Peptides against a protein of PDB entry 6IDX. Designs and how they scored, part 82

Target 1, 380 residues: chain A of PDB entry 6IDX
Amino acid sequence: KELAKLSADVTFATEFINMDGIIVLTRLVESGTKLLSHYSEMLAFTLTAFLELMDHGIVSWDMVSITFIKQIAGYVSQPMVDVSILQRSLAILESMVLNSQSLYQKIAEEITVGQLISHLQVSNQEIQTYAIALINALFLKAPEDKRQDMANAFAQKHLRSIILNHVIRGNRPIKTEMAHQLYVLQVLTFNLLEERMMTKMDPNDQAQRDIIFELRRIAFDAESDPSNAPGSGTEKRKAMYTKDYKMLGFTNHINPAMDFTQTPPGMLALDNMLYLAKVHQDTYIRIVLENSSREDKHECPFGRSAIELTKMLCEILQVGELPNEGRNDYHPMFFTHDRAFEELFGICIQLLNKTWKEMRATAEDFNKVMQVVREQITRA

## One batch from the design tools (peptide; made by RFdiffusion4, then SolubleMPNN)

Design b2_p13_6_s2 (from b2_p13_6, 5 letters changed)
Fold by OpenDDE base, seed 4:
Structure b2_p13_6_s2 (fold): chain B 380 residues (1-380), chain A 13 residues (1-13)
Amino acid sequence: as target 1 above (380 residues)
Amino acid sequence: APLKPLPLPALPE
């Protein structure tokens, strides 16, 4: 206990470390020997002293043995561990993951996100916070392949449902520390969109062109009798598609693929449009047809609007940026849906279309509409 | 005595 208190002092820490004191603490954990009176209290203070000593940055985290890591991971993975030991073990694992890629690899072999989810199913918000903090650390330090797996585990209804039901909808206020960890988890998950945001469409890729054609088909052919014979000459079909792409509100009516060569938002805008068209087909068709039937120059250009909205959402959500310290603003919607970004896009595109009508906007007012929509989204 | 609450580790800058 006194050691744990004194370990916060850098002068004491330096002298204690010079006496190999930290090695003695690690050996106490490694031994796992429960034969001592007050073992749990002693262990909790040992882990506190270890953390406070390591926080001085005098000793590398790589000094710890695999046996030490296994003991700490054991306190997190085993049921019925003392809360004080569990809390410190989560914090130690978080610090290990954050400070050492080699320790991350070892820890990722010893613990699963599923085991950490069990620590979210408790009434203790501090334990929940440290469990999410460790999930965030593992997510941040994971290789790209494993980050996608972790995101899939988060997108899996289980982790989201547990956070939603046991944290967000809990009968207690969310503390700043928990709100920060929820923000971090949100940012790290939205950062997986960066690849698509920075992917330029290849105008020569037929599969990507087929997606644009599918957007046209969903908007215009779903109501058209299939009796329009395939025998209309190639030029008439090309001219028809140019008209359809104009009605869809693409900037390049001849080759809409060119509108997706700008990064950001690149292909991510096309992903959002396709999601809207497939999952919210009635909403998509309504937005397109309401604007395609206008002759008053007050048409909202859907294609252009979808691209610029996707870009704006990426800017608002800070896609590609690391989580900032002191931020605690998270979107509860992120925990309600697996495709939360595309659903957010679907809400915001309807807001944009409404705002465009209310403003009686023309194509010249486009940037003014986007400014108003940005203000509406950021105040919501 | 209640154990001192651990601070959350800062994210590495």
Scores: peptide ipSAE 0.033, ipTM 0.564, DockQ to the pose 0.085
Fold by OpenDDE base, seed 2:
Structure b2_p13_6_s2 (fold): chain B 380 residues (1-380), chain A 13 residues (1-13)
Amino acid sequence: as target 1 above (380 residues)
Amino acid sequence: APLKPLPLPALPE
């Protein structure tokens, strides 16, 4: 107890480390010997003193043994561990993952995200916070190949449902530390969109062009009886599609694929448009047809608007940026939906279309409408 | 900066 308290002092820590004191603490954990009276209390103070000593940055985290890591991981994976030991063990694992890539690799072999999810189902907010912090540390330090697998585990309804029901909808106020960890988890989850955001469309790829053609089909052919026989000449058909791509509000009416060559938002904008067209078909058709029937120059260009809105949402959500220590702004909506980004896009594109009408905007007002929509989204 | 670890739990009195 006294050692754990004194370990917060840098002068004491320096002298204790110079006396090999930290090595003695690691050996106490490694021994696993439950034979002592008050073992749980002694262990909790040992782990506290170890963390306080390591926080001074005098000793490298790489000094810890594999036996030490296994003991700490054992305290997190076993269901009947004292809450005080569990909390400190989660904090030690977080610190190990954040400070050493070699320790990350060893910890990722000993602990599963599924084991950490069990610690989210408890009534203790501190345990929940440390469990999410360790999840976030593992996600942040994961190699790109493993990051997608972790992401798929986060995209699983189960983790989101548990966070929503046991953390966000808990009968207690969310503390700043938990809000920060929820923010970090949200940022790391949205960074998975970076690949699609940075993927340029190939204007010559037929499969990618077929997606744009599907957007046209859903907007204009979904109500048309298949009675338009395929027999009208290829030139009339090309001229028809150029008109349809103009009505969809693409900038390049001849080859709409050119509008998706800018990164950001690249192919992510096309993914959002296709999601809207398939999942919210009535909303998509309504937005397209309402603007396609206008001759008054007050038409909202859907294709251009969808691209610039996707880019704006990526900027607001800071897609591709690392989480910042001072932020605690998380959005509960992202824990309620499987496709939360695409659903947010679907809400925001309707807001944009409404705002365009209310402003009586023309193509010259486009940037001004986007600025107003940005302010509406960021204040909501 | 790298994310800082969570602050240590208060020592039991």
Scores: peptide ipSAE 0.035, ipTM 0.671, DockQ to the pose 0.787
Fold by OpenDDE base, seed 3:
Structure b2_p13_6_s2 (fold): chain B 380 residues (1-380), chain A 13 residues (1-13)
Amino acid sequence: as target 1 above (380 residues)
Amino acid sequence: APLKPLPLPALPE
């Protein structure tokens, strides 16, 4: 107990470290010797002293043994551990992951996200916060290939559902620390969109062009009986498609693929459009047809609007930026949907289309409409 | 900046 208090002092810490004091503490944890009276209390103070000493940055985190890591991971993975030990064990693992890539690898082998999810199903908000903090640390330090796997594990309806039901909809107000960890989790998840946001469409790739063609098909051919024989000459078909791409509101009516060569938002805009067309087909068809049937200069160009809205959402959500300390702004919708970004796009494109109509906008007003929509989204 | 670890809860006196 006194050691844990004194370990917060840098002068004491320096002297204690010079006497190999940290090594003694690590060996106490490694031994796992439960035969001592007040073992749980002693262990809780040992773990506190260890963290306070390590926080001075005098000793590298890489000094810890694999046995130490396994003991700490054992306190997180075992169902009947004292809450005080569990809290400190989560904090130690978080610190290890954040400070050492080598320790990250070892910890990622010993602990599953599923084990951390179990610590979210408790009434203790501090435990929940440390569990999310460790999840965030693991996510931040994961290699790019494993980040997508972790995100797919976060796309496990289970984690989002648990956060939603046990944290966000819990009977207690969300503390600042928890709000920050929810913000961090949101940012790290949306940063996975960066690859698609920075991916340029190749206008020569037929498979990518077939996605644009599918958008056309869903908008204009969904009601047409497939009985219109494929035999009308290839030239008439190309001319029809140019008209359809104009009605879809692409800037390049001849080759809409050129509209997706700008990064950001690159292919991410096309992903959003395709998601809307497949998941919210009635909404998509309505938006397209309402603007395609207008003979007045008040048509809202869907394709251009979808691209610029995707870019705007990436800017608002700071896609590709690391989480900032002191920010606590999270969107509950992130935890309600597996594809929260695409669902947000689907809401915002309807808002844009409504705002365009209300403003009686023309193509010259496009930037003004986008500015109004930005203000509407950022105030919501 | 790298995210800082959460501060430890104070042990009861």
Scores: peptide ipSAE 0.038, ipTM 0.710, DockQ to the pose 0.744
Fold by OpenDDE base, seed 5:
Parts: C-alpha cells; structure tokens; sequence
Structure b2_p13_6_s2 (fold): chain B 380 residues (1-380), chain A 13 residues (1-13)
C-alpha cells in the first residue's frame, strides 16, 4: 500500500527502479503464489505499484516476461477475479498494447475480444471502461488483416449489442472516461471504411461496371413492363443507357465509372448507392424516379449527390483520422446497426433530396444545398 | 498522438 502510493513520485520511482524494484514486483506476479494472507489486497497493491512505476516511462514495457503477461491475462480471463485486480490487470494490458507492438502480439494470443465482452456485462462502469479501452488498444494496434477480422467478426455485432444494452442504455450517467472510449471505438470502427473510401473504381473492371448497371436496372427495369424492352439495336441500347445514367444523376452520363475514380470517396459511394438500392429499394426508386421525371432544371442529381454526400459523411465522421484524447462525442446510432454508415447515408440522402426540393435548387445551387445538409447533419 | 492509457486506478483506502 505504501509502495503503491510512493510509486507515484518520480524520485521514489527512479530510486526504486535503480534498486531493481520493478523486477521484484514482476516476480511477485509471476509466482502466482496464493499462499499469503490477504493475497488479493497485496496483489492489487503490487499491480498498482507496478503500473505507477511504469507510467514514469523510465523502464521499457518490453522488459516484462511472457509469464507476467500470462498471469495478467489470466486475471482478465478468469470469471471470479477480485474487481480491484481485474481493473489493474485491464489497465496493465492496455498500457502494454499501446506501448509495445511486441507485447500486443503476445497479448493478442492470450486474450480475445470475446473474453473482454464479459467484462462489459457488469454493473461496474470502471471495469466496463477499462475493458473497452483494452478492446480499443487491441483494435488500434492490430495489423490491417486482423483489424478487418476484428471488424467482421460476429463479436462486433455482439460487442455493439452489449455496449448498447449494458453501457449506453444503462440506468446511470456515462462518465467522461467511458464516453471517450466509446468515441475511440466509433472512430476505429469507421476507419475500416478508409480502404473503400480510398479505392478508385477501375473503369475497365467488369464487375464494378455491373454494379452501376444494377443501379440502373433497379431504378428503371424493376417497374418497367417487360413488354417495353426496346428492340435489340446496340446503338439504341447505348443511347438508352446514357439517358438512364443521366436520369440517375451521374456527372459522366456516358461512363458513370469515371465518377468513382476520385478518392475520397471512391468505391465507398458506390457501396452506399448499392446498399440503398438493395436494402431500401422503394426509397431508392422513389428518389431516382421523382427526379428523373422532371422536365424542369430542379432535378436533384442522385449519383452526384450520393458521391458528395458519402465524401461529406466521411469528413464529418473523420474517416481515416486517429482518435483524439480530448474527444468524448460518440453517436449511439453507430452502435445500433452493423451497417450504420450505409443506414446513415440512406437517411442523409433522403434529407438531401428533401432539402433540394425545399430550396427549389438547380445544379448551380448544388454546393449550397450540400452546405445546408452538412449543417443539418452536424446539428442532429 | 498515440492514445494515452486510462488514468491509474484509485488506491484502495
């Protein structure tokens, strides 16, 4: 207890470290010896002293043994650990993951996100906060392949559901520390969109071109009586498609693929459009057809609007940016659905279409409409 | 900047 208090002092810490004091503390943890009276209390103070000493940055985190890591991971993975030990063990693991890539690799072998989710199902907000902090650390330090796996894992849906039900919808105020960790998790989750946001469409890729063709099909052929299939003339068909791509509001009516060659938002805009067309088909068809039937210059160009809205949403959500220590702003909506970005896009594209109509906008007003929509989204 | 670790747990009284 006294050592743990004194370990907060840098002068004491320096002298204690010079006396190999940290090595003694690590050996106490490594021994796992439960034979001492008040073992749990002693261990809690040992872990506190260790963490306080390491926080001075005098000793590299890489000094810790694999046995030490296994003991700490054991305190996190075991169901009946003292809350005080669990909290300190989570904090130690977080610090290890954040400070050392080599320790990240070792820890990622000893613990799973699934084990950490169990610590979210408790009434202790401090434990929940440290559990999310460790998840965030693991997610941040994961290589790209493992990060994608962490994202796609059934664990993400479960994690989001648990966070929503046990943290966000809890019967208690969310503390600043928890709000920060929820913000971090949100940022890290949306950063997975960066790959698609930075992926340029290849105009020569047939599969990507077929997606654009599918957007046309869903908008125009799904409601068209099959009797009006115009005769098989290749030129008439090309001219028809150019008209359809104009009605879809693409900037390049001849080759809509060119509209997706700029990054951001690249292919992510096409993904959003396809999601809207497949999941919210009635909404998609309505938006497209309401604007395609207008003989007036007040048509809202869906394709252009979808691209620029996707870019705007990426900017608002700071996709590709690292989380900032001082931010606590999280959106509960992003924990409610696995496809929350695409659902947000679907809400915002309807808002854009409505705002365009209300403003009686023309193509010249496009940027003004986008500014108004940005203000509406950022105030919601 | 790298995320800072959470604040240290309060010492038991």
Amino acid sequence: as target 1 above (380 residues)
Amino acid sequence: APLKPLPLPALPE
Scores: peptide ipSAE 0.045, ipTM 0.701, DockQ to the pose 0.834

Design b2_p13_6_s3 (from b2_p13_6, 6 letters changed)
Fold by OpenDDE base, seed 1:
Structure b2_p13_6_s3 (fold): chain B 380 residues (1-380), chain A 13 residues (1-13)
Amino acid sequence: as target 1 above (380 residues)
Amino acid sequence: APLKPLPLPPLPE
């Protein structure tokens, strides 16, 4: 107990480390000797002292043995561990993952996200917070090949549902520490969009062009009897498509693929548009047709608006940025839907379309509308 | 900056 308290002092820590005191603490954990009276209390203090000593940054985290890692992982994976030991074990594992890629590899072999999910189903918010913190650490340190698997584990309706039901919709106020971990998890998940955000459309890729054609088809052909497709020659078809792409509000009416060559938001804007068109088809058709039928210069250019809104959402959500210390702002929507970014886009594009009408905007007012929409989104 | 680990809750007295 005294050691754990004194270990927070840098002078004491330096002297204790110089006396190989930290090695003694690690050996106590490694031994697993449950034969001592008050073992759980002694272990909780040992783990506290170990963390406090390591937090001074005097000793490398790589000094820990595989036996130590297995003992700590054992305290997280065993169902009947004292809350105080569990909290400290989660915190040790978090610190190990954050500070050493070698330790990350070893821990990722010993612990599954599924085991950490069990610690989210408890009434103790501190345990929940440490469990999410460890998930976040594992996610942050995962190599690119495994990061998508972890993201899929988060997109797994299970983890998200548990966080939603046991943390966000819990009968207790969310503490600042938990809000921070929810923010971190949100940022790490939205950072998976970075690749698509930075992917330029290839205007020569037929498969990508077929997506743009599908957007046109959904908007204009979904209500048209296929029997009335006039066998009009190739030139009339090209002129028709140019008109359709103008009505869709693309900047390049001849080759809309060129509008997706700018990064950000690159292909991510096309993904959002396609998601809206397929999942919220009525909303998509309504937005497109309402603006395509206007000849009063007050038409909201859907294609341009969707691209710039996607870019704006990436900026607001800080896509591609590392989580910042001290932020605790998270979006509950992130936990309510699997495709939360695309759903956010679908809400915001409706807000944009409404705001455009209310402002009686023209194409010259585009940037002013986007500024107002940004303020509306950031105040919500 | 690397994320800081969560501060340990005080041990119950």
Scores: peptide ipSAE 0.033, ipTM 0.715, DockQ to the pose 0.709
Fold by OpenDDE base, seed 2:
Structure b2_p13_6_s3 (fold): chain B 380 residues (1-380), chain A 13 residues (1-13)
Amino acid sequence: as target 1 above (380 residues)
Amino acid sequence: APLKPLPLPPLPE
């Protein structure tokens, strides 16, 4: 008890470390010997003293044995562990993962995200916070190949439902520490969009061009009787598509694929447009047709707007950036929907189209409309 | 900066 309190002092820590004190603490954990009176209390103080001593950065985390890691992982994976031991074990594992890639590899073999989800179902917010913190540490330190697998586990309705029901909708205020961990989880999950955001469209890829053609088909052919097959002339077809791509609000009416060659937002903008067209078809058709029928120069260019909005959302959500200390802003919608980014795009594109009309904007006002929309999104 | 670990709450007296 007194050792755990004194371990926060750097002068005491230095002397205790010089006396091989940390080695003694690690051996106490490694022994696993439950035969002592007050073992749980002694272990909780041992783990506290160990973590406080390691926080001084005098000793490398790589000094810990595989037996120590297995004991700490055992306290997280076993039922009926004392809450004080569980909390300190989660914090030690988080610190190990954050400070050493070699310890990350060993811990990732001993613990599953599924075991950590069980610690989210408790009424203790501190346990929930440390469980999410360890999940975030594992996600942050995962190799790129494993990061997608972890993300698929997060994209699972189960984890989001558990966080939503047991953390966000809990009968208590969310503390700053939990809000920070929810922010970190959001940032790490949205960073999976970086690949698509940085993927350039190939204007020569037929499969990618067929997606743009599908956007045109959904907007203009969904109500057309199949009997109006445009006549067999290849030249009439090219001229027809150029008109349709102009009505869709693409900058390049001849080859709209050129509008998706800029990264960011690259192919991610096309993914958002296709999602809107398939999942919210009535909203998509309404936005496109309302602007395609205007001759007054007040048409909102949907294609250009969708691209620049996708880029803006990536900037607001900091896609491709590491999470920052001191931030605690998270979006509850991230936990309520499977396709939260695409749904956010669908809300924001409607807001953009409304704001364009209210401002009586022309193509020259485009950047001014985007600034107003940015302020509306960031204040909501 | 790397994310810092969460601070430990004090043990009950």
Scores: peptide ipSAE 0.035, ipTM 0.714, DockQ to the pose 0.740
Fold by OpenDDE base, seed 5:
Structure b2_p13_6_s3 (fold): chain B 380 residues (1-380), chain A 13 residues (1-13)
Amino acid sequence: as target 1 above (380 residues)
Amino acid sequence: APLKPLPLPPLPE
């Protein structure tokens, strides 16, 4: 107890470390000896002292043994551990993951996100916060392949559901620390969109061109009686497609693929458009056809609007940026849907289309409409 | 900056 208090002092910490005191603490944890009177209390103070000593940055985290890591991971993975030990064990693992890539690798072998989810199903918000903090640390330090696996896993859907039900919809106010961890988790998850956001369309890739053609098909052929597919020659087809791509509001009506060569938002804009067209088909068709029938120059260019909206959403959500320690703003919608970004896009594109109509905008007003829409999204 | 770990609350006396 006294050691744990004194370990917060850098002068004491330096002298204690110089006396190999931290090695003694690590050995106490490694021994796992439940035979000591007041073992749980002693262990809680030992873990406190260890963490406080390590927080001075005098000793490298790489000094810890695999046996130590296994003991700490054991306190997190075992049911019915004392809350004080569990909290400190989560914090130690978080610190290990954040401070050492080599420790991350070892910890990622000993614990799963599924085990950490069990600590979210409790009434203690502090334990929930430390569990999310460790998940965030693991997610932040994961290599790209493992980050994608973490996001795609049923565990992530389950994680979102558990967070929604046990944290966000809990009968308790969300503390600042929890709000920060929810923000971090949101940022780290949206950063998985960075690859698609930075992927340029290849105008020569037929598969990518077929997606643009599918957008045209869904908008114009889904309502057209199949009887009026005139077998008219290749030139009439090209001219028809150029007209259709104009009605879709692409900037390049001849080769819409060129509109997706700029990054950001690259292919992510096309992904959003395709998602809208397939999942919210009636909304997509309505937006496109309402604007395609206008001869008054007040048509909202869907293709251009979708691209610039995707870019704007990436900017608002800070896609590709690291989480900031001072931020605690999170969107509950992120936890309600698996495709939360695409659903947000689908809401925002409807807002954009409405705002365009209300403003009686023309193509010259495009940037003004986007500014108004940005303000509407950032105030919501 | 790298995220800072959560501070530990003091153990109850």
Scores: peptide ipSAE 0.034, ipTM 0.720, DockQ to the pose 0.757
Fold by OpenDDE base, seed 4:
Structure b2_p13_6_s3 (fold): chain B 380 residues (1-380), chain A 13 residues (1-13)
Amino acid sequence: as target 1 above (380 residues)
Amino acid sequence: APLKPLPLPPLPE
């Protein structure tokens, strides 16, 4: 107890470390010797002293043994009643993961996100916060392949459902620390969109062109039997498609693929448009046809709007940015749906279309509409 | 900057 208190002092810590004091503490944990009177209390103070000493940055985290890591991971992976040991073990693992890539590799072999999810199903918000903090640390330090797997585990309805039901919809206010960890988890998950956001469309890629053609088909040919074999008039077809791409609100009516060559948002805008067209087909068709039938210059250009909205959402969600320690703003909707970004896009594109109508906007007002929509999204 | 670990709450007295 006294050691744990004194370990916060840098002068004491320096002298204690010089006396190999940390090595003694690590050996106490490694021994696992439950035969000592007040073992749990002694262990809690040992782990506190260890963490406080390590927080001075005098000793490398790589000094810890695999046996020590296994013991700490054991306190997290095993059902334990001792909240004090669990909390300190989560904090030590978080610190290990954040400070050492070598320790991350070892810890990622000893614990699973599934085991950490069990610590979210509790009434203690601090335990929940440390469990999410460790998930975030693992996510941040994971190589890209494993980061996608962790995002898939987050996209796995279970983690989101548990966070939603036990944290967000809990009968208690969310503390700043928890809100920060939810924000961090959101940012880290949306950063997986960076690749698509920075992917330029190849205007010569036929498969990518076929997606744009599918957007046209869904909007305008929904009643047309696909049996109308493409009649021989290639020029009439190109002219027809140019009209359709104008009605879809693309900037480049001749070659809409050119609208997706700018990064950000690149192909991510096309992904959002395709998701809307396939998953929310009635909404998509309605938005397109309501604007394509207008002749009053108050048409909302869907294609341009979808691109700029995708870019705006990437900016709001900080796609490609590291989480900021001072931020605690998270979107609860992120925890309600597997494809939360595309669903957010689908909500926001309807908001944009509504706002455009309410403002009686023209193409010249485009940036003003986008500014109003940004304010609406950021205040929600 | 790398995220900092959450501070440990004080042990109950």
Scores: peptide ipSAE 0.035, ipTM 0.740, DockQ to the pose 0.763

